# Peptides against a protein of PDB entry 2AZE, part 7

Target 1, 148 residues: chain A of PDB entry 2AZE
Amino acid sequence: AQECQNLEVERQRRLERIKQKQSQLQELILQQIAFKNLVQRNRHAEQQASRPPPPNSVIHLPFIIVNTSKKTVIDCSISNDKFEYLFNFDNTFEIHDDIEVLKRMGMACGLESGSCSAEDLKMARSLVPKALEPYVTEMAQGTVGGVF
Target 2, 101 residues: chain B of PDB entry 2AZE
Amino acid sequence: GRLEGLTQDLRQLQESEQQLDHLMNICTTQLRLLSEDTDSQRLAYVTCQDLRSIADPAEQMVMVIKAPPETQLQAVDSSENFQISLKSKQGPIDVFLCPEE

## One batch from the design tools (peptide; made by RFdiffusion4, then SolubleMPNN)

Design b1_p20_8_s2
Fold by OpenDDE base, seed 1:
Structure b1_p20_8_s2 (fold): chain B 148 residues (1-148), chain C 101 residues (1-101), chain A 20 residues (1-20)
Amino acid sequence: as target 1 above (148 residues)
Amino acid sequence: as target 2 above (101 residues)
Amino acid sequence: KPTFIIGKKPKFINFSVKKE
């Protein structure tokens, strides 16, 4: 019947929306873990050093990183007010946001790639509210993807 | 029947989505709290050593972009065009090089 | 084409500014 057809369309729509939200939630969890882990690392480091790092020696979030070969020729145009930048490269470059940098630093405990040791998983769980722990476990096991 | 089955499926999916929304709300709340915590933000930094783990300045030029919120970065990375455009609406953009180049 | 939007308020540092 037409009613069943309509419901089937709605079912598919909801499944797709759930899939999107699952991806969003995973990213949010990774961001939270990475951020908290970074803060924890730095707090510990500063405690050990008994001082904060020199202000000009660190990069605070947020930031974007661009890297390219040192051999790459870069032409940079800057507006007078510095509101606009234009970079022209003669070769390929890479762009990384701060979250990606944190992930590559291991701040997300390898959860982003499903490469968590028992210790990594323990750390990850400790950095999220209790309500999120089951989902972190599912992420580590690679069992995320189904519906609740 | 078919109708009853689909109806039940939709109810289950609704519950699943509600649970996801709940978890997302918890997560976003945590992130907001972190962003508002002065001590956390003070400690939210990476070092040059960290950046070297991403791209070694001995081999790569590492450029750091600090820009106001809502700044747009558009990039073209093709065989014949390699370009980055930055446009800010709220203030000046700062671009730095990682030391030890 | 990749587009990035910086959403958080930045904290500035004092690295070397790239100049040609």
Scores: peptide ipSAE 0.024, ipTM 0.871, DockQ to the pose 0.058
Fold by OpenDDE base, seed 5:
Parts: sequence; C-alpha cells; structure tokens
Structure b1_p20_8_s2 (fold): chain B 148 residues (1-148), chain C 101 residues (1-101), chain A 20 residues (1-20)
Amino acid sequence: as target 1 above (148 residues)
Amino acid sequence: as target 2 above (101 residues)
Amino acid sequence: KPTFIIGKKPKFINFSVKKE
C-alpha cells in the first residue's frame, strides 16, 4: 500500500541520518579526547619544567598546517590589509588542521584508527564522561554501527 | 502486518536517534566547557617539536596559519595547479614559518 | 576544490612570520 511505501522511505531516511550522526559523534569524541589529552600533557610538562616553554615555541589552537618539500617554489601574494593570501606552488603540498595534527601526535590514543593498546584505551575512557565510555569501547573494537 | 512492522521499526529508530542526540549533546557540552576554560585554552598548544614529528623542517617547509573565525581556506592540488587561497572577513591573517631544528 | 574552515576561537602567537 501507499502508506507502507511512504514508511519505507521514511525508514531509509532515518537510517541514513543515524549513520551520519554516528560519524559526527565519533569525531566529537575524538576531538574531546585529543584536546583533553593535549591539555593534560602540557600541564604535566609545565609542572615538571623549571619554566614554561618560550612563547615562540608553542602554537595555540586553532591553526592550520601547510607543508611541502623544501625544494618547492612558493609564490605568495598578500593583500594590504592581510585579509587575503594567495599561495602558488610548483609542486604538491599537504594541509592538516589542528585536529589532524593532534591525531597524528597520538593525542586521540589511536582510537581514530582502532589501533589502541590496552593502555591507550584506558586513557581514552578516562578522558570522557561516563555516558560516553561504552561508545569509546565500541570505537576501539570497531563494533560501532548497531542501533541503540 | 507489514504496516505494524514498519511502524514499530520507525519508533525504534526514533528512540535510537534520540539516544544519539543525547550523547552528542554531552560531547558538545564538554567541548564548550573546554573552550570556555581559560586554563585549558592556555594549555591547548603544540610545540615545534610536535610539528617536526608530523613534517620535519629539515626535509619539509612547514607553515602555520592563524586566522580569525570564519576564515576560509580553499586549496587546489592537481597536476596543473597547486594553490591555496585564504580569505578572512574578521581581521588579518598570520602565517608563520616553522624554523629548522 | 577542498575547503577548510578555521576554528572560531583563534589565538595568535609569536613566531617567524612568512612574508610575501
């Protein structure tokens, strides 16, 4: 019947929306873990150091990283007010946002790729509210995808 | 029949989505609290050593882009065009170079 | 072409500035 057909369409739409939200939730969890882990690392490091790191040796979030071969020729055009930049490269480059940098640093404990050791998983769980711990476990095991 | 089954499925999916929304709200709340905490923001940094672990300045040129909110970065990386465009609406953009070790 | 959005709470630091 037409009613059943309409409900089938709605069912599929909801399933897709849930899948999208699962992906978003995973990213939010990774961001939270990475951020808290970074803060914790730096706090501990500063407590053990005789002095804070020099201001010109640290980069605060948010930021974007661009890297390319040292042999790459780069032309840079900057507007007078510095509101606009244009970079032209003669070869390939890479762009990394701050979250990606944190992940590569291991701040997300390898959870993003499901490569958590037991210690990594313990750390990850300790950096999220209790309600999120089961989801962290599922992410580590690669079992995310079920309907709640 | 089929109608009852579909109706039940939709109700279950609605409940599942509500649970996801709840978890997402928890996450966004935590992130907001972190962003509002001045001590956390003070400690939210990476070092040059961290960046070298991602791309070594001995082999790679590493630039750091700091820009106002809503600044847009557009990139083209193809065989005929390698370009990055930055456009800010709220203030000047700063681009820094990571020094060699 | 890929588009990246800068975070909404930017911080500025002292670092070597790349010039045109």
Scores: peptide ipSAE 0.025, ipTM 0.871, DockQ to the pose 0.060; fails the geometry check
Fold by OpenDDE base, seed 4:
Structure b1_p20_8_s2 (fold): chain B 148 residues (1-148), chain C 101 residues (1-101), chain A 20 residues (1-20)
Amino acid sequence: as target 1 above (148 residues)
Amino acid sequence: as target 2 above (101 residues)
Amino acid sequence: KPTFIIGKKPKFINFSVKKE
């Protein structure tokens, strides 16, 4: 009885750990796809233009984006060494990390929402090592967990 | 029996976790290689046009924050306070605005 | 809103801070 109880506790612990790792893996896959897709896009664009974009026209990763209404009043305080910033807004704002930006740009091929077209899925698969392809497929179908 | 079933479940879960660990290692390795590739990093950028797809500068002010690794961003968004605090550990922070046009 | 931590990346070139 006690032995069974101990094993049940362990079972639950392992299930939870697996669930956490699944979530982490999915995010890592999305990052990989998004980054590689972005690089490919830009490489192709620069080749077509026969030149890189002007330095001040692009933002290299990593970055964070903050957006708010143009009517929002923002007060910014900066430390003398620029190690610390404080922004005070008079209204709500949104924050997006670079990965989220890439996802919204479609760089993750819609895989993040499980709504990939056949072409998007093909692209996504092409941007990961072979071992990850089955998982990408499951993500697209919304049926993650079948690989195990 | 119950004990046998639980033992079998644990064994199966162990195998599943090992598979996950393997896949995660592969993925992490790929990301590391990408980060170490100079050409890839040179091409890892977005444009203002890209940012407009996220938030239209005609309606929204779009601010870009570039900071050293491990920089902390803390946000408070409540009815009383709307605040963002940035604290860098490794160097200065840069802030940019995306132009409307 | 959550607390963000900028991940480990190679050091980049510093640019001029643009304020409102």
Scores: peptide ipSAE 0.025, ipTM 0.870, DockQ to the pose 0.061
Fold by OpenDDE base, seed 3:
Structure b1_p20_8_s2 (fold): chain B 148 residues (1-148), chain C 101 residues (1-101), chain A 20 residues (1-20)
Amino acid sequence: as target 1 above (148 residues)
Amino acid sequence: as target 2 above (101 residues)
Amino acid sequence: KPTFIIGKKPKFINFSVKKE
């Protein structure tokens, strides 16, 4: 009947929304782990060195990375006020968010790719509130996706 | 019947979504706490060595973009053209090259 | 075409500035 049809539509809408939220939650967890891990790493490093790093040796978040072959020719146009930039490349390039950089650095403990060792998983769990630990475990096992 | 089944499914989905929302709120809160902690923000940095680990400057040019919030970045990467455009509304954009060492 | 929106407040550090 029409009523059942309407409920089916709503069911599908909710399922899709849940799927999207699951993805968002996983990303948020990864960000949290990555940020906390980065901070811990740097804190420890500075303590060991008994000083902060040189000013021009670090990049604070947030940032975006663009990389391309050293052979790539880049033409750059900059507005007078530096509010606008235009880059033209003669070959392909890559853009990476700071979060992606942190992931590639291993700051998310390999949780993002399912390559999480026992030690990595232990670290990951230690960097989230208790309520999130089960979800972290599921992410590491690749069992996220069901309705709970 | 079908109607009862669908109704029950929707109730279960609602409960599941509420649980997700709760977990997301926990995560958002944690991230906010990090952003509000001055010491954490001071320590939220990567080094040139870190950047070299993700893109080898011996073979790759690494460009770092620092821009104000809400800056728009648009990229085109195709055989026809390769382009990046940046437009800020709140201030100047800084672009740096990561040196090779 | 991908679009990025930078939402966090940045801290500025000096490297080699690229100019046209």
Scores: peptide ipSAE 0.025, ipTM 0.870, DockQ to the pose 0.060

Design b1_p20_8_s4
Fold by OpenDDE base, seed 2:
Structure b1_p20_8_s4 (fold): chain B 148 residues (1-148), chain C 101 residues (1-101), chain A 20 residues (1-20)
Amino acid sequence: as target 1 above (148 residues)
Amino acid sequence: as target 2 above (101 residues)
Amino acid sequence: KPTFIIGRKPKFIKFSYKKL
C-alpha cells in the first residue's frame, strides 16, 4: 500500500514535469517559427527594395516594449552606469516582449492561438524540422498532450 | 494488481518524457543555429510599422527597452502604483521611443 | 508584483544590440 502511494506521487510528479516541458516545447516551436518567418520576411523585403532599411528605422531582437497613453506622465530615474532604471507612471501601461510582438505580427502563423488557415499551417510546418511537424499539427488542432 | 499498473504507467511516462526531451533537443538545436547565423541575426528586426500594429504611436507612447540577458524587470500595475523597475547585471540598458512617424 | 527576466528560458535566442 505504501509502495503504491509512493508510486502514485511519483506518477503525479512526472505528469506535472511532462506538462511543463510540453509548454516549454510549444513556446520554443513558436519562437522558432516566428523568428524564421521574420527573417524570411525581411530578407524578401530587402531584396525587393534592393537595399537594407535605414539603420534608425529597425529594432533588432531582443527587446521589450512598454506602451501607455501619450497623456501618461512618466518619471524615469537612471543609475549613473545605466544598469538600473525606475519608471513611475501616473496611469496604466502594457508590457510586451519581442516574441509577443512577433506573434501579434502573425509571424507564428496563428499557431499560438490555434487559429491557423491551411496556408498558415503549411507555412508553420515548413519552418520546422521534419521531426517537429507532427507536433505543429497537434498545436494547430489544439490536441497537444491529449494522451496524457 | 495496482502496483503493476502504476509501474506500467511510470514506464510509459518515462518513454513519453524521453520523446519530449528529444523534440526539445531538436528545437533548441535549431534555435542555437539561428543565433549563430550572422545573416539571420542581421535580419532579425522589426520596424516601426510593425510596432504600430501593436500600439499606435499616434495614441500610445511606445518605449523600446534593450537590455542584456538576465536583466530583471519588475512591474506594478495597480490603481495604487504604476511602476517598472529594471536591473541589469551584465551591462547598460538602452531605452528609446518609437517615433510617431 | 510581477517579475520578468529578460532572456530567461524558454527564450533561447540571443542577438547583439543595435540601437534605433
Scores: peptide ipSAE 0.033, ipTM 0.877, DockQ to the pose 0.063; fails the geometry check
Fold by OpenDDE base, seed 4:
Structure b1_p20_8_s4 (fold): chain B 148 residues (1-148), chain C 101 residues (1-101), chain A 20 residues (1-20)
Amino acid sequence: as target 1 above (148 residues)
Amino acid sequence: as target 2 above (101 residues)
Amino acid sequence: KPTFIIGRKPKFIKFSYKKL
């Protein structure tokens, strides 16, 4: 009885660890797809335009975005060395990291929400190593989470 | 009985975790390769048009923050206080505004 | 004039986020 109880505890610990790793892996896959897809998009665009975009028109990764109503009053304090910033808003704001921006741009092919079209899924699969393709398929189907 | 079943389950879980570890290693390796590829990094950018698809500058002010690694961002978002604090340890922070067309 | 966004030299950066 005690032996079984000990094994049950271990089983639960392993299951939780696996769950955490599954979540981490999914995020890593989404990042990989998003980055590669972004690079591919831009490469194609530059080739078609036969030139890179104007330097002042693009933001290279990594970055974060803060957005708020254009009516929001913002006070900003900056240290002399620019190592420290303080922003005070009179209303709510949103913060997005670059990965979230890429997801919303569709760079992750809708995989993050399991909303992939056939074309999206094909693209997603093409942007990962073969070993990750089955997992991408499961993500698209919303079937990730089982013990495999 | 139950003991045998649990033992078998643990063996299966061990195999599953090993598979996950392997997949994660593959994925992290790919990301490292991407970070080390100069051409890929050159092409890793978004435009103001892209950002407008996320938050329309006609209605929203969009601020872009470029900071060194390990920069700390602290945010307070409550009815009584709306604040963002940035602290870098490795260099200056740059802040830009996405222009409205 | 509005400030143009200039992409800096790309590098992978890890941010530390703390929501208070």
Scores: peptide ipSAE 0.027, ipTM 0.874, DockQ to the pose 0.112
Fold by OpenDDE base, seed 5:
Structure b1_p20_8_s4 (fold): chain B 148 residues (1-148), chain C 101 residues (1-101), chain A 20 residues (1-20)
Amino acid sequence: as target 1 above (148 residues)
Amino acid sequence: as target 2 above (101 residues)
Amino acid sequence: KPTFIIGRKPKFIKFSYKKL
C-alpha cells in the first residue's frame, strides 16, 4: 500500500516533468524553425539582390526590442562605459525579444499558435531534422502530449 | 494488480521521457550548430521593415537594444514606475532606433 | 517623436543613438 502510494507520487512527478520538457522542446523547435527560416529568407533575398544589405539596415540576432508611444518621454541614464543603462518612461512600454519578433514575422510558420496552412506546415517540417518532423506535425495538430 | 499497473505506467513514462530527451538533444544540437555557423549568423538578421510587424514606427518609437550575453535586464511597467534597467558585465550596450517611415 | 534624454544627474544631454 505504501509502495503504491510512493509510486503514484512518482508517477505524478514524472508526468509534470514530461509536461515541462514538452514545453521546452516545443519552444526549441520553434526557435529552430524561426531561425532557419529567417536565414533562408535572407539568403534568398541577398541572392536576388546580388549583394548583402547595407550594414546599417539590418539588426543581427540577438537583440531586444522596446517600443512605446511617440508621445512617451524617455529619460535615459547611461554609465560612462555604456555598461549600464536606465530608461525611465512616463508611460507604458513593450519589450520583445528576438524570438518573439521572429514569430510575429511568421518565421515560425504559425506553428506557435497552431495557425499553419498546408504550406506553412510543409515549410516547418522542412526546417527540422527528420526525427523532429512527427513532433512538428503534432504541434500543428494540437495533439502533443496525447501519449501521456 | 495495482502495483503492477503503476510499475508499468512508470516504465512507459520513462520511455516517453527518454524519447523527449532524445528529441531535445537533437534540437539543441541543431541550434548549437546554427550558432556556430558563420554564414548562418551573418544571415540571422531582421530589417527595420520587419520590426514594423511588432510596432509601426509611424505610431510607435521602436528601439533596438543589443547587449552582451548575461546582461541583466529588469523592467517595471506599472502606473507608478515605467523603467528598464540594463547592466552588462561583458561589454558595452548598444542602442538603435528604427527610423520613421 | 519621443523625447530622449540622457541623464547624468543633474546634467542631461540629447540621447545618442544609431538609426537603422
Scores: peptide ipSAE 0.028, ipTM 0.872, DockQ to the pose 0.032
Fold by OpenDDE base, seed 3:
Structure b1_p20_8_s4 (fold): chain B 148 residues (1-148), chain C 101 residues (1-101), chain A 20 residues (1-20)
Amino acid sequence: as target 1 above (148 residues)
Amino acid sequence: as target 2 above (101 residues)
Amino acid sequence: KPTFIIGRKPKFIKFSYKKL
């Protein structure tokens, strides 16, 4: 029947939307874990040193990273007001946002790549509200995708 | 019948989506709290050592870009053109180079 | 616009460029 067909189309539409939201939620969880873990690490480090790091030795979020071979020649054009930049490279480059940097630093406890040890999982769980702990566990197990 | 089954499925999916929305709201709330906490923001930093752990300046030049919100970044990475363009509307852009070890 | 070359060819840094 036409009515059933319409509902099947709607079903598929909702499934896709749920899939998208699951991906977004996972990213939000990873960001939360990464940020809190970073803050915790730095707090501990400063406590151990009994002082903050030198002001010019740290980069506060947010930021973007661009890396390329040290042999790459970069031509940079800058506007007078520094509102516009143009970089021309003679070879390939990579761009990473701060979240990716934090992930590669292990701040997300390997949860993003399925490399989460028992200790990593414990840390990850400790950095989220109780309501999110089950989802963190599912992420670590790779079982995310079920109907809630 | 088939219609009743599909209707039930849609109700269940709606409930699932609502739960996802709830969890997402929890996450965004936590992130907002971090953003509003001055001490947390003070501690939200990485070091050159951290950057070297992901891209060693001994082999790679590492450039850090600090840009105002809503800055537009355009990148082209092809055999014929390797380019990054930055356009800010809200303030100056700062660029830092991570020193070698 | 001002043009600067960085990378293999070290150049004097201007206001917008800093070493960490």
Scores: peptide ipSAE 0.025, ipTM 0.874, DockQ to the pose 0.033; fails the geometry check

## One batch from the design tools (peptide; made by RFdiffusion4, then SolubleMPNN)

Design b1_p21_6_s4
Fold by OpenDDE base, seed 3:
Structure b1_p21_6_s4 (fold): chain B 148 residues (1-148), chain C 101 residues (1-101), chain A 21 residues (1-21)
Amino acid sequence: as target 1 above (148 residues)
Amino acid sequence: as target 2 above (101 residues)
Amino acid sequence: SFKLYLSSSALKRYKVTVVKE
């Protein structure tokens, strides 16, 4: 019947929306863990050194990085007011945001790839509110996808 | 029947979505707290050493971009063209290279 | 090619909007 068909369409719509929200939630969790872990690391390091690092030695978030082979020739044009940049490369390049950098640094405890040790998982859990711990565990186990 | 089954499914999915929304709100709240904490923001940095550990400067050149909000980044990466364009309306863009050791 | 729009987001991060061309 038409009514059943309508409900089936709605069902599929909701399933897709849930799937999207699951992905968004996972990313938010990873961001939270990564940022808190980064802050924790730096706080500890500064405490141990009894001083902050030199100002020119650090890059505050947010940032974007572009990496390419050191052999890549780059032509750069910059406007006088530095409002516009144009880079021409003779070879391929990669662009990464700060979150990707933090993940590669291990700040997300390997949770992003399901490569969490017991210690990593413990750290990850400690950096999220209690309500999120079960989800973190599922992420580590690769069992995310269940319907709540 | 079929109708009842579908109706039940939709109710269950609604509950699931509500739980997801709740968890997302918790995450968003935590992120806001971090953004509002001055000390946390002060400590939200990486070092050149961190970047070198990810992209070895012995093989890779790493360029760092810090741009104002609403900056446009256009990238072309094809066999025929390799280009990045940055356009800001709110202020100057800062671009610098991560030095080698 | 693609374009990224960098706007403010949580933790003062970039919110990336991708536009395919």
Scores: peptide ipSAE 0.358, ipTM 0.906, DockQ to the pose 0.165
Fold by OpenDDE base, seed 2:
Structure b1_p21_6_s4 (fold): chain B 148 residues (1-148), chain C 101 residues (1-101), chain A 21 residues (1-21)
Amino acid sequence: as target 1 above (148 residues)
Amino acid sequence: as target 2 above (101 residues)
Amino acid sequence: SFKLYLSSSALKRYKVTVVKE
């Protein structure tokens, strides 16, 4: 019947929305873990050093990075007010945001790729509220959304 | 029948979505708490050593960009050259190179 | 071709466009 068809369409719509929310939630969890882990690392490091790092040696979030070969020629045009930049590269480049950098640093404990050791998973779980721990476990196992 | 089955499925999906929403709210709350904590923000940094660990400065040049929210970032892949365009509306953009050492 | 490694947060924070010519 037409009613059943309408409900099937709605079902598919909801499934897709749920899938999107799952992706968003996973990203949020990874960010939370990465940030908390970063803060914890730095706090510990500063305590051991008994001083904060030199101001010119740190980069506060948020940021993005562009990396390219050192042989790449880069031409840069900057507006007077520094509101506009134009970079020209004679070769390929990569752009990474701060979150990606943190992931590659291991701040997300390998959870982003499901490559978590037992210790990494334990750390990840410890950095989220209890309600999120089961989801973190599922992420590590790659079984998120398996019930849908 | 089929109608009852679909109706039940929709109810279950609704419950699942509500659970997801709840978890997302928890996450966003935690992130807000981090943003509001002065000490956490002070400690929310990476070092040059960190960047070296992911991009070897001996072979790769690393440029750091600090741009305000809503900054337009356009990357152009052309046969002639590659381009990055940055346009900010909220303030100046800061660009600097990560030192090799 | 260049590579972009941007999280969803970055995509929300910045107005990112990619042009291929």
Scores: peptide ipSAE 0.578, ipTM 0.924, DockQ to the pose 0.947
Fold by OpenDDE base, seed 1:
Structure b1_p21_6_s4 (fold): chain B 148 residues (1-148), chain C 101 residues (1-101), chain A 21 residues (1-21)
Amino acid sequence: as target 1 above (148 residues)
Amino acid sequence: as target 2 above (101 residues)
Amino acid sequence: SFKLYLSSSALKRYKVTVVKE
């Protein structure tokens, strides 16, 4: 019947939306864990050093990095007001944002790949509200995205 | 019948989505709290050593870009060369190199 | 070619475009 057909279309729409939200939630969780872990690391480091790092020795979020071979020739053009930059590279390069850098630093406890140790999982759980812990566990086990 | 089954499925999906929305709200709230916390903001940094761990300066150079929101970042792959174009409307862009050890 | 490792937050913060000529 037409009504059943309409509901089937709606069902599919909702399934897709849920899938998208699951991905978004996972990203948000990873960002939260990475950020909190970074803050915790730095706090501990500063406590051990009994002082903050020199102001010009750190890079605050947000940022982007570009990495390329040290042999790469880079030409740069900058506007007078520094509102515009143009870089020319004679070889390939990579662009990473701060979140991806944090992931590579291990700040997300390897949860991003679903391959975290028991200790990493414990750390990850400790960095989220209790309500999110079950989902973190699911992420670690690769069981996110249940059957509907 | 089929109608009842579909109706039940939709109800279950609605509950699942509501749960996701709730969890997402928790996450966004936490992230907002972190962004608004002065101490967290102060501690939200990486070092050049951290960046070196991602890209060893022995083999790679690392350029850092601090750009305002809504900055246009265009990457161009051409046979002639590779390009990065940055265009800001909200303020100046800061670019600097991470030094080698 | 170049490689982009950008999170969803960066994609929202910046106007990112990739051009292949």
Scores: peptide ipSAE 0.571, ipTM 0.923, DockQ to the pose 0.941
Fold by OpenDDE base, seed 5:
Parts: C-alpha cells; sequence; structure tokens
Structure b1_p21_6_s4 (fold): chain B 148 residues (1-148), chain C 101 residues (1-101), chain A 21 residues (1-21)
C-alpha cells in the first residue's frame, strides 16, 4: 500500500542519516581522545622538565601544515595586511590539519584505524566519559553499527 | 503484517538515532569544556619535533599555517604548477617554517 | 598532484576548495 511505500522511503532515509551520525560521532570521539591525550602528554612532560617549554618551540592548536620535498621551489606572495597568501609549488605537496597530525602522532591511540593494542584501548577508554566507553570498544573491534 | 513490521523498524531506528544524538551531545559537551578550560588550551600544542615525526625531517620541508576561522583555502592542481591560496576575512594569517629544517 | 589530509573539523573551520586544471 501507499502507506507502506512511504514508510520504506522513510526507513531508508533514517538509515542513511544514522550512518552519517555514526561517522560524525566517531570523528568527535577521536578528536576528544587525541586532544586529551595530547594535553596529558604535555602536562607530564612539563612536570618532568619542571618548566614550560620555550614559547617559540610549541605550536598551539588549531593549525595546518604543508609539507613538501626540500627540493621543491616555492614562490610566495603576501598581501600587505597578511590577509592573503599565494603559494606556488613546482612539485607536489601535502596538507595536514591538526587533527590528522595528532592521529599520526598516535594521540588517538590507533583507534582511527583499528590498530590499537590492549594498552592503547585502555588509554582510549580512560579519556572518554563512561557513556562513550562502549562505543570506543566497538570502534576498536570494528563492530560499530552492528545493532542495525 | 508488513505495515506493522515497518512501523516497528522505524521505532527501533528512531531509538537508535536518539541514542546516537545523546552520545554526540556528550562528546560536544566534553569538547566545549576542553575549549573553555584555560589550562587545557595552554597545553594543547605540538612541537616542531612532533611535526618532523610525521614528515621526514631529512627530506621534507614543513610549513605551519595559523589562520582564523572561515579562512578560504584553495588548492590548485595544474600541469603548470601546484598552488595554495589563503584568504582571511577575520584577521592576519601567520605562516612559518619549523626551525629544525 | 597533491594530497589533502583534512578532518571534518578543518572543513568546517576553513572554506576549502580544490581546483584541478
Amino acid sequence: as target 1 above (148 residues)
Amino acid sequence: as target 2 above (101 residues)
Amino acid sequence: SFKLYLSSSALKRYKVTVVKE
């Protein structure tokens, strides 16, 4: 019947929306873990050093990085007010944002790729509220969405 | 029947979505708390050594860009050249190289 | 070519466009 058809359309719509929200939630969890882990690392390091690092030795979030071969020729033009930059490269480059950098640093405990040890998983769980721990476990096991 | 089955499925999906929304709210709340915590923000940094760890320091140049929100970032892939364009409306953009280069 | 490793957060924070000519 027409009513059943309408409900089937709605069902598919909801399933797609749920998948999108799952992806968003996973990203949020990874960001939270990475951030808290970074803060924890730095706090410990500063305690061991008994002083904060030199101001020019650290880069605060947020940021992005561009990396390329040292042989790459880069031409840069900058507006007078520094509101506009133009970079020209004679070879390929990579752009990474701070979150992706943190992931590569291992701050997300390998959870982003499902490559976390038991210790990594323990750390990840300890950096999220209790309500999120089951989802972290599912992410590590690759079983997210199994209830659907 | 078919109608009853679909109705039940939709109810279950609605409950699942509500659970996801709840978890997302928890996450966003935690992130906001972190952003509002001065000590956490002070400690939210990486070093040039960290950046070099993900980009071969012997082979790679590492450029750092700090840009305000809503900055336009355009990357152009052309046979003639590769290009990055940055345009900010909220303030100046800071660009620097890691000194370990 | 170039490689972009940008998270969803970056895509929300910045107005990112890619042009291939």
Scores: peptide ipSAE 0.566, ipTM 0.921, DockQ to the pose 0.940

